# Peptides against a protein of PDB entry 6D0Y: the designs that were tried, part 219

Target 1, 225 residues: chain A of PDB entry 6D0Y
Amino acid sequence: ETEDHLESLICKVGEKSACSLESNLEGLAGVLEADLPNYKSKILRLLCTVARLLPEKLTIYTTLVGLLNARNYNFGGEFVEAMIRQLKESLKANNYNEAVYLVRFLSDLVNCHVIAAPSMVAMFENFVSVTQEEDVPQVRRDWYVYAFLSSLPWVGKELYEKKDAEMDRIFANTESYLKRRQKTHVPMLQVWTADKPHPQEEYLDCLWAQIQKLKKDRWQERHIL

## One batch from the design tools (peptide; made by RFdiffusion4, then SolubleMPNN)

Design b2_p30_5_s3 (from b2_p30_5 with T2S E6A T15D T18S E20S E26L E27K)
Fold by OpenDDE base, seed 3:
Structure b2_p30_5_s3 (fold): chain B 225 residues (1-225), chain A 30 residues (1-30)
Amino acid sequence: as target 1 above (225 residues)
Amino acid sequence: SSELKAAVEKLLERDDLSESEREYLLKLLE
């Protein structure tokens, strides 16, 4: 009974209602906090699920996790661990769409004070370092670069404010890779999927250009990438 | 708990709650 109600409330947050989103989030956080002692595992699983399945509510659920982490300092870490495990599973299953979304979700958790900026920088360093590995297909190299670049709208400002030198190095390495990688043409526009993880040749270059512009604009986003 | 009460009151302001959900929230205040 309680589990069903909590699940319903978690799913409803962010939906249009008579009260503000802020009020709804505070209310839900308070209720969840009260039930954490009894249903922590279930709540963690529910939040991981909605985080993966409802990309349109990314900022809503990252904020919720942030609120819960502020109330329970252990919650954020456990949640992140679960998300990292899920990311690894997604990559193993070649579910690139889910994987990239998880990276974006983790990126926004930096803004919610759940993940430290240096940790996210380290993750991106690891991603871009894949481009230097010899026994890795280009499609996989491209994906890691894509995952990095496509996440910057959510966290680029914060990372450059705190780790500008490291970020510049990552950017330099990314640029170098993009210049030397092989270009392949696909007859039709491709969307990242498990079966077709490689985007069209021009997409990654286009994304790079967009991110460069975003950086120049001091990470003030004007459009959805 | 005053915090819980405040939280429940915030959620009760929603107009999309089912009867069972509303009852659940009210029971949390008991």
Scores: peptide ipSAE 0.429, ipTM 0.913, DockQ to the pose 0.908
Fold by OpenDDE base, seed 1:
Structure b2_p30_5_s3 (fold): chain B 225 residues (1-225), chain A 30 residues (1-30)
Amino acid sequence: as target 1 above (225 residues)
Amino acid sequence: SSELKAAVEKLLERDDLSESEREYLLKLLE
């Protein structure tokens, strides 16, 4: 009974109501915090689920996790671990769209003080390092680069403020890979989907250029990428 | 706790809660 109610409340947060979003988030955080001793595992699972399945509420749930982490020191870490497990599962299932979204979600958690900047840098280092591995299909290498670049609009500023040298190294490696990778001839723009996990080569190059411009503009977004 | 009470009160201000959800929240205050 309690689990069902918690689930419904979690799902309803962010929906239009008479109250402000901030008030609703604080209220939900308070209720969840109170029930953590009894339903921690369930709450973790629920939050992971909604984080995965409700992309339209990304910032809502990252904020919620941030609030919970501030109230319960261990919650954030456990949540992140669960999300990483989910990321691995999505990759295993070739659900690349979900995987990219999860990386973006994790990226925004840095802004919510759930994930430390160095940890995110390490993750991106690991992603880009795949491009250096032998016997890895290019489609997979391309995806990791895509996941990295596509997440930078959410976290690039924070990472460069704290780990500029490391980020520059990652950028250099990324640039090097993009220059040497093989380009396939795709007549039409390819949408990155689970069935077609390989991005359009022109898109990757375009994305790279856009990110470079964003970096040059000190991560001040002037247009929606 | 006082914090829980405040949290519940914030949620109860929502106009999209079901009766069962409201009852659940009120029960938390008991």
Scores: peptide ipSAE 0.430, ipTM 0.913, DockQ to the pose 0.865
Fold by OpenDDE base, seed 4:
Structure b2_p30_5_s3 (fold): chain B 225 residues (1-225), chain A 30 residues (1-30)
Amino acid sequence: as target 1 above (225 residues)
Amino acid sequence: SSELKAAVEKLLERDDLSESEREYLLKLLE
């Protein structure tokens, strides 16, 4: 089946081969583009699937989507819509680990010119606005802040270059929340899972500090200690 | 199309393709 072959090819992209990653991506993009008229829905679903199930290939698939979007301007929007739906479903199902990766994926799509910077800023504004909502558990508020902050390594530079004032407001709101939120002590070895979406207090504060440093360093990532 | 041909050729340079995948790619070029 053609669909099976496409799936296989999509899954293999980025894997070690005799070709460069760039070449493989261009090749795959070209092939997928050719089959879009016949298998657009399937291709969309496949890409959404690999995007959420293969987080180690995040930048590979965002790049692929970017290439496809550049070739077919209609593809990017539909893909993003599908990803947003998946994000909502993940959140509804309390799959917070998947959800955060989806947010990161969407964030990197900004760099790939699939999502406009203002749209991403709006999303983050919505995330941080949850911290101001009434009758929302702190675990939920913390997660949205975490999702925002943890995505900035992928998109912070672009967003600040395009929407610095708005980003500053988001940062201010985030900082304010972090200062006033309740602190809970959790063992350092405790991992954040879907059933326990609440980031460790120390981790969230640490993440904030790391992001502040990253911002100060003009969003140039350094090797973490 | 020439674009498709170029794309297929790029993928065919991979050494990890199965025979069926290779055949599929070649079939795309008719």
Scores: peptide ipSAE 0.432, ipTM 0.913, DockQ to the pose 0.880
Fold by OpenDDE base, seed 5:
Structure b2_p30_5_s3 (fold): chain B 225 residues (1-225), chain A 30 residues (1-30)
Amino acid sequence: as target 1 above (225 residues)
Amino acid sequence: SSELKAAVEKLLERDDLSESEREYLLKLLE
């Protein structure tokens, strides 16, 4: 019964209310904090679930996790570990859209001071390093590049402020890969799904161009990517 | 705790809570 109430409260946060979002988040964080000693595993699972299933509330739940992590209870590390496990599971299940959402979620956790910038840089280094692996399908390489680029709107500014040299290397490697990869033409209206995780040529190139522009604009978003 | 009380009070200001949710929140203060 308690678990049901927690789930309900977690799902309701961010919905239109007479109260401010900030107030709702602080209230929920306080309540969850109190229940962490008894229901940590359940809370972890719930937050992972909403993270992957409700991408429209990404910043809401990253903020919530940030608030929880700011308390004395050690929650952030375990949550990140759970998210990484979920990411691996999503990839194993060929749920590429979910996987991208999880990477974006992790990226925004840097802004919420849950994940250190160097750790996120290391993750992206690992992603882009897949492009250098031998005897792997291009679809896999393309996805990791997509996951990296698609997450930069959330965390690019922070990472460049703290690890500009490393980020430049990642960008250089990404650019090099995009230039040498095989071009595949897929209808522009086709959505990247689990069944077809390979992005069309135009989309990746377009995304790259958008990210380059975003970088040039010092990560000040002027349009929706 | 005072912190928990403040948190519960913030949530109780919501206008979309069910009776069971309100009861749950109040029980946290017992």
Scores: peptide ipSAE 0.430, ipTM 0.913, DockQ to the pose 0.827

Design b2_p30_5_s4 (from b2_p30_5, 12 letters changed)
Fold by OpenDDE base, seed 5:
Structure b2_p30_5_s4 (fold): chain B 225 residues (1-225), chain A 30 residues (1-30)
Amino acid sequence: as target 1 above (225 residues)
Amino acid sequence: SEALRQAVEKLLQRDDLSESERQYLQSLLA
């Protein structure tokens, strides 16, 4: 059955090819579209899986989802819902590294016209609002701030172009939180900074500084964060 | 795999494939 090979079709896109990546993505989108009537759930699950397990192909698969959404107007919403469910599952499993990949993925979906900018702003507002909740462990509050800031390289430009006032409020709240939070070491941060082990006291502050610089540079990246 | 090849070949038998779809599928056979 075609279902048995959908994973292979999806995973192989982006590999070395005589055709352009864009062409292959368009081709794959067409193939998947034809199979949506029969295997929508499977395709949704597979795309969620590659989103969380293959961060190196983030832009490939966000583009693919964008193409599918353009072909099938119902697909985008269903996929986002599936991604949100997966995000919740990742958080329940304390898989914060996976969770942040999903947030970044959702962020880039704004650029692919799958998620509206206001919706993404609302999501980030919800994230940062956690910092204001009572009786919430700081590790949880820190993660939501990290998830927000870490996703801005993918979507900050778009969000500020469309919702600058709201974004400024989110930034103000973030800054306020970073100033008042405790700087105690939590091993969980090593999951967030797998490549460079940073002390908790410095990492979020460093990330904040990087994002501030990025914002000042009008969201034009000059280095990899 | 052989199974994947057969599946792709089956997909290529569709009469409603666009050029990009066909090219992608063909690239998987190469």
Scores: peptide ipSAE 0.286, ipTM 0.845, DockQ to the pose 0.073
Fold by OpenDDE base, seed 4:
Structure b2_p30_5_s4 (fold): chain B 225 residues (1-225), chain A 30 residues (1-30)
Amino acid sequence: as target 1 above (225 residues)
Amino acid sequence: SEALRQAVEKLLQRDDLSESERQYLQSLLA
């Protein structure tokens, strides 16, 4: 069935090919676009699934969604809504690793013109605003800051180009929070887990420093954070 | 996989494929 074919195509994009990735993405976008009238729901679900489950292909699928969105089909909005729902579900399930990835994914969708810069700024404002909530554990507050900062390599340049004043406010609030939060010394080798969204409080300071450097370098990343 | 190959081949039979789409599908068979 055509539905099965689409799944195969979506899952296999980015694999070794005689053609460039960009060309393949364009081709796949065209194929999917043609089938949206008949298989919109399925395609939407598939893209959400692969976007969530294949983090190594983040830029591939953000680009793909961007291409689809650019082809004048009302797809991007629905996709984003689905991803946001998934983000909320991940947070509810304490799956913080997935959650942060989803934030990064959404961030890169800004670059793909699927999400408007102001919308992403608003999201980050909401994240950082959690630091001001009194009934929220610091570990969770830290996670929101982490989610924000760790996503900036993907979208910081775009957001500062379009919403510099707003971003500066977010940065100021972030800096203020980082200065006043409690710090716990933990070995740097710990990784975030579902039950421990922020195992290393010192890491956040390190990340902040890295982001400051990135900002200073006009968001031109030289090293993977 | 063979299943994927067959699927791609079926898609290539469509008349509404652009050149880019066709090239992509063909690349999957290579």
Scores: peptide ipSAE 0.218, ipTM 0.790, DockQ to the pose 0.073
Fold by OpenDDE base, seed 2:
Structure b2_p30_5_s4 (fold): chain B 225 residues (1-225), chain A 30 residues (1-30)
Amino acid sequence: as target 1 above (225 residues)
Amino acid sequence: SEALRQAVEKLLQRDDLSESERQYLQSLLA
């Protein structure tokens, strides 16, 4: 009976309420926790869906997952696994927008204590390592750099605080790649940034400059990218 | 929807709801 309404319960959180968002998130977490024994798979699927389809509520749902993970430690891991599977599927389908949102979501889960910082660093290491694979099209290599850089506003501070040396290595590799890559216009960039039709040859360089500035400013972001 | 309202009302009848849970559910009826 409750299963039929779980979607509504999850989707409505964050809407205008007499209660605070934090209170409502706690409430929802409690409700979902109680239903996990019977509807874990459904809840996992729903949360994965809203994570990828409602980027405007990214922080709301990462917080929710964080709360659930705190209540039920097993849930967080299973959710992350589901998200990783979804990320892989998105990449296979060349749905780069969804994929980057998923990476950002995972990044913010570090702040919610669902994903350990070293694990996220390892993911980014894997992303940037793709740039060294010459058999991979540059468009794909560029995307991994984009996914990495564009996620740093959400998690860069945390990762540098805990894994500064590793992050510096990733940055060095990224910089090296950006310097040596061929700067050609690829239409796929329009897919990444539909609202920002920048030439691909300039976009990653621009993003790199922005991230460098953000890093210089100790990850105190003045505007959301 | 009416179905959702009824479901929420049913959930509110649980004896083990915390205050935050109850408040959230009530907020859905408002």
Scores: peptide ipSAE 0.256, ipTM 0.824, DockQ to the pose 0.073
Fold by OpenDDE base, seed 3:
Order: C-alpha cells, then structure tokens, then sequence
Structure b2_p30_5_s4 (fold): chain B 225 residues (1-225), chain A 30 residues (1-30)
C-alpha cells in the first residue's frame, strides 16, 4: 500500500508547505529509509525518474539522495550506478538534453557527498578525451565538451580544490580542442534538442569564455549557464 | 487524492516516526 504512494511522496517534496524544505527533506528521507528494506529497487527507480524528469528540482533531489546516502551508505552508490546507466541509455538514444542534465545532476552529487571528487574528474577526463578520437563526429565531440563545461558551475570549485592539476589539464585539452575544431557558421540560432545535439559554434565559444571567467572569479557565482 | 490522504494517515499511525517524518507527513495533509 505504501509502495503505491511512494511516487507521490517523492514528487511532492519541495511544494509549498508550512515546514521548511530542509525539514521536509529530512522527513521524506526518513520515510524512504524505513521503506528501503522492502522497496529499495522501486525507490531507486523513482528517484532516478524524478531526477531526470524534474530538472527544476535538481538541488532538492540531489540533497535527498545525499540524505539517504548518509543514512544508508550503500544507497548513494547504487543510485549513482543507476544514473550512469541512464546516462548511457540517454546517449544511446540520442537524448542529449537528458544526458547533459544527468551530468549536471551527477556533478551536484559531489557537493552532496555522494560522488567523490576524483570520480567526477575521471568522468570529465573521459569526456574531454573523446575530442582526441578521430573517428568520432565533431557533433559528438562538441557535446562532450559542452557537457563538461556546462556542469562546472555546479562542481568546478570542489574539483579545483581537490584536483587542481588534473582540472588544469582538462582545461588545456578543452582549449586546444576549441581552437582546432572545425567551425561552421550557422545562420539561424539553433535550440538544443535531443535529435539535433550540436551546440552552436558561438555558444560553445561563449560558454568557454564564461567558464573561464567563472574560474577566475573562484567559482563564486552559481548561475546556470 | 483521497487515496494518498488515506495512505499518509495510515503512515502517521506508525510509532517509530521521527519528528521530521511526522511533520512531513502532516504537511501533506494540510
């Protein structure tokens, strides 16, 4: 019976309430924790679903996962594994909008102590390494760079604090790629869509400039780029 | 929904609820 309403409980968190969001998140975490012995798989699936379908609640659900991970040390890892699988599926399905969001979500999980900084660095290293593969279309190479750069507002500070040398290398490789990649002028502004995952030339360069400035400003701004 | 309300009310009958859990559940009924 409780199983049937877990989705509603999870989806409703963050809505207008007489209690603080933090309090409600703690409460929900407790409720979910109590049900983990019986409904762990379902809860994991539900959280993965809301994580990818409700981008407006990114910080809410990353926090929730963080709380659950603190209560159950295995939960976070299993959730991340599920999210990585989802990311792979999204990429396979050419759902690049979902994919980039998932990367951002995972990035914020570093701040919630669910993902270790070195692991995220490794992911970004893998992303940027795609730019060195000759048999990969530029559209895909551009996307990986985009995914990396667009996620840094969430996690750049933490990664540079923990892995500055590695991050500098990633940045250098990114810069090198941006300079050498083929640039094609697109007359019309393109909206990023799942079926056409090609960041505009100007946008990618602009994003790079913005991230460079953010880095220079010690990652103090939290605006979504 | 009525079903959700009933479910929440049932959950509130648990003896092992923390304060935060109870508050959250109650907030869903308000």
Amino acid sequence: as target 1 above (225 residues)
Amino acid sequence: SEALRQAVEKLLQRDDLSESERQYLQSLLA
Scores: peptide ipSAE 0.235, ipTM 0.810, DockQ to the pose 0.073

Design b2_p30_6_s1 (from b2_p30_6, 11 letters changed)
Fold by OpenDDE base, seed 3:
Structure b2_p30_6_s1 (fold): chain B 225 residues (1-225), chain A 30 residues (1-30)
Amino acid sequence: as target 1 above (225 residues)
Amino acid sequence: EEDKKLLDYLLSKGGLSEEEYKKELEFLES
């Protein structure tokens, strides 16, 4: 297949088809695997690009990468490295929306067996450790907490199943920070719809409450019908 | 400058009030 054709296939996966999404993803994974010897770099770049530009297809592309990783372990590793590099670049470029999305994407890659749970835990430990940094704006500390908490809907279950003690420590540190940080009442940040409405709270406090509820519900995310 | 961009981002997303923005900006400029 040609590079142009591969681009089309990758971009259009998940669109309406006569076949199931699962079947299409498996098929695409096979096609991409076959073309890796000739177009690895292109495929890698394409996947990174679509992962960033098509957030509505997050689970589609994480699944695709998972399938590719199962077929070619090295490719999976290279993809993760590329995404981590992109995360760093996004932060340096002050693209915090992309940055937080990339954290969520990486989080879901844990579910797809591309990233090991301990590695993700380590990342979150690093994030929460920012709260202990001195002489930095609180907004910076808050963002890393936000990035951590807002990613848990995608990976919290897996991490607690495999690294419960470490996660509890991270949670304790997070809670401690949230209690001691300066806070004002701002518009409620609702990441997802819970069964009961949340009171108007500071956005991190609100998010924390949502995550605590999610944890209590065994990480079963619910939405209003 | 990076932190200022972060402030701008959070302000735009509603995660930061104008008052909080001002306080944090003052911190950066101090």
Scores: peptide ipSAE 0.083, ipTM 0.557, DockQ to the pose 0.010
Fold by OpenDDE base, seed 2:
Structure b2_p30_6_s1 (fold): chain B 225 residues (1-225), chain A 30 residues (1-30)
Amino acid sequence: as target 1 above (225 residues)
Amino acid sequence: EEDKKLLDYLLSKGGLSEEEYKKELEFLES
């Protein structure tokens, strides 16, 4: 395989093929693994780039990284470190859309056995701890709560299966913050509970209600926009 | 500056009302 060919393979995975997606992912994982000795840095950069720029293929690339990580190579860890660096850079650059997406991407990597559940719990603990910061704008506190709650559809099931006590504590802290923050009612779309809609409320309150319902439904999504 | 951009982002996404935006903006400018 050539460097240019690797780029093509990585970018086009998941597209129409005579083979199944699963077969193509396994095949690509094998090709990439074989080429890591010669092109590790390039492959790492490519995967980070496509993961960020092709959000429609989120689960494809998390699965691919999971397959690579499961092989005899510590590639998953290096990839996670790169993505965390990118998350920090996105925040510094005020790219909050990319930042929240990256949190969701990292969340799904837990399902792919690339990131350990305790590590993700620790990340969310750090996010929710921002609500305890003093002399900062509420918008900062709100965003980290939003990033946490909006990522739970991807990882809530796994985290509660592995760290239910810790998650309950995070939920309690989140609920406490939501009760004491300043708020007004704003329009918001319901994503996962279309069969049992909630009254229109302030966006974080509405999201909180949706997540509570999702939790009650054992983290089974009922609607995808 | 970072917080201002975050406010703008949330406003654009419908995560903030105009009233909330004004309050937070006043805080940043104080």
Scores: peptide ipSAE 0.059, ipTM 0.546, DockQ to the pose 0.010
Fold by OpenDDE base, seed 1:
Structure b2_p30_6_s1 (fold): chain B 225 residues (1-225), chain A 30 residues (1-30)
Amino acid sequence: as target 1 above (225 residues)
Amino acid sequence: EEDKKLLDYLLSKGGLSEEEYKKELEFLES
């Protein structure tokens, strides 16, 4: 396939087809694998781009990368490295929407066996460690906690299955920070649809409560997000 | 400047109250 053709295939995957999504993803993974010798750099850039620009296809592209990683382990590693670079660039550019999305994307890559659980735990440890920084605005500390907690719906189950002790330590540190930070009345951020109403809370406290409930429910979501 | 942009972002997303925004802004300007 030509470069233009590859771009079209990658961009349009998951759209309406006579074949199942799973079949299409397997097929595309095979095509991409075959073309890596000629177009590795281009394919890498394309996948990174569409992953960032098409958030509605998050699980499609994480699955695709997972399939491709199983076929070509080196490419999977290069892709992760590229996405980490993008995350760093997003943070530097103050693009916090993209940054938090990329953290979720990386989180789901753990489920697709592209990123090892210990590596993701280490990333979250780094995030929560920001809460220990002195003489910095609380907004900085809050964002990294938000990025961590808001990503757990995608990867919490896997991380607790593999690294429960480490995750418990991260949770303890998070809880400690949430107790001592300044709190005010803010609009509630609900990550999950709940059948039972709950009182208005500060957004991080609300998120924390939701994550605690999810953890208690063994990371099983009652509602599809 | 970076922290102010983050502050503005969270305000726009409803993650900060006006009071919290003012306090954090004062911190940045100190």
Scores: peptide ipSAE 0.099, ipTM 0.592, DockQ to the pose 0.010
Fold by OpenDDE base, seed 4:
Structure b2_p30_6_s1 (fold): chain B 225 residues (1-225), chain A 30 residues (1-30)
Amino acid sequence: as target 1 above (225 residues)
Amino acid sequence: EEDKKLLDYLLSKGGLSEEEYKKELEFLES
């Protein structure tokens, strides 16, 4: 009964309510914290599941985990470990949609003070280092660059505020790779709106241009088309 | 193959042309 109640609370958070989302999240965090001594495993499993299965609630659950982490640091760590395991499993299973989503989720956890900025920088360094791998398909290198760049809207501001030098190195390495990789022009939709539309170009180059513009705009997103 | 699945993924996302797909596939099969 209690487990069912927790499941309901976790799954339904962020739904229409008379109270603000922030208030509801604080309340839920308090409830979950109180139940951690008895239902930690259940709560952990539930949060991991809903985080993966409800991508539309990404920021809701990252915020919730952030609140929980502030109350119980150990739980936050266990959650991150579980999500990292899921990322590894998704990659092994060739589920690249889930993989890139999980990277974005982890990225937003940095904003929620669950993952330290240096740790995320290290992850991105590892991703971009794939571009240096030899005797591998370019598609492999491209995906990790894609995963990195496509996650920056969620964490770029925080990382540059705290690790600007390291981020500059990653950007330099990324730019260098993009210049030397094989590319063709393909139709792509822009994810973010800029004052002036980008010319039609290769998808990673287009993404790079968007990220550069975002960086120039101090990581202030306008709107996603 | 993992790389082939990744190739398929990027193709599905419009990140690869058919020509690029063929080139990468040939690489995998070499």
Scores: peptide ipSAE 0.091, ipTM 0.550, DockQ to the pose 0.010

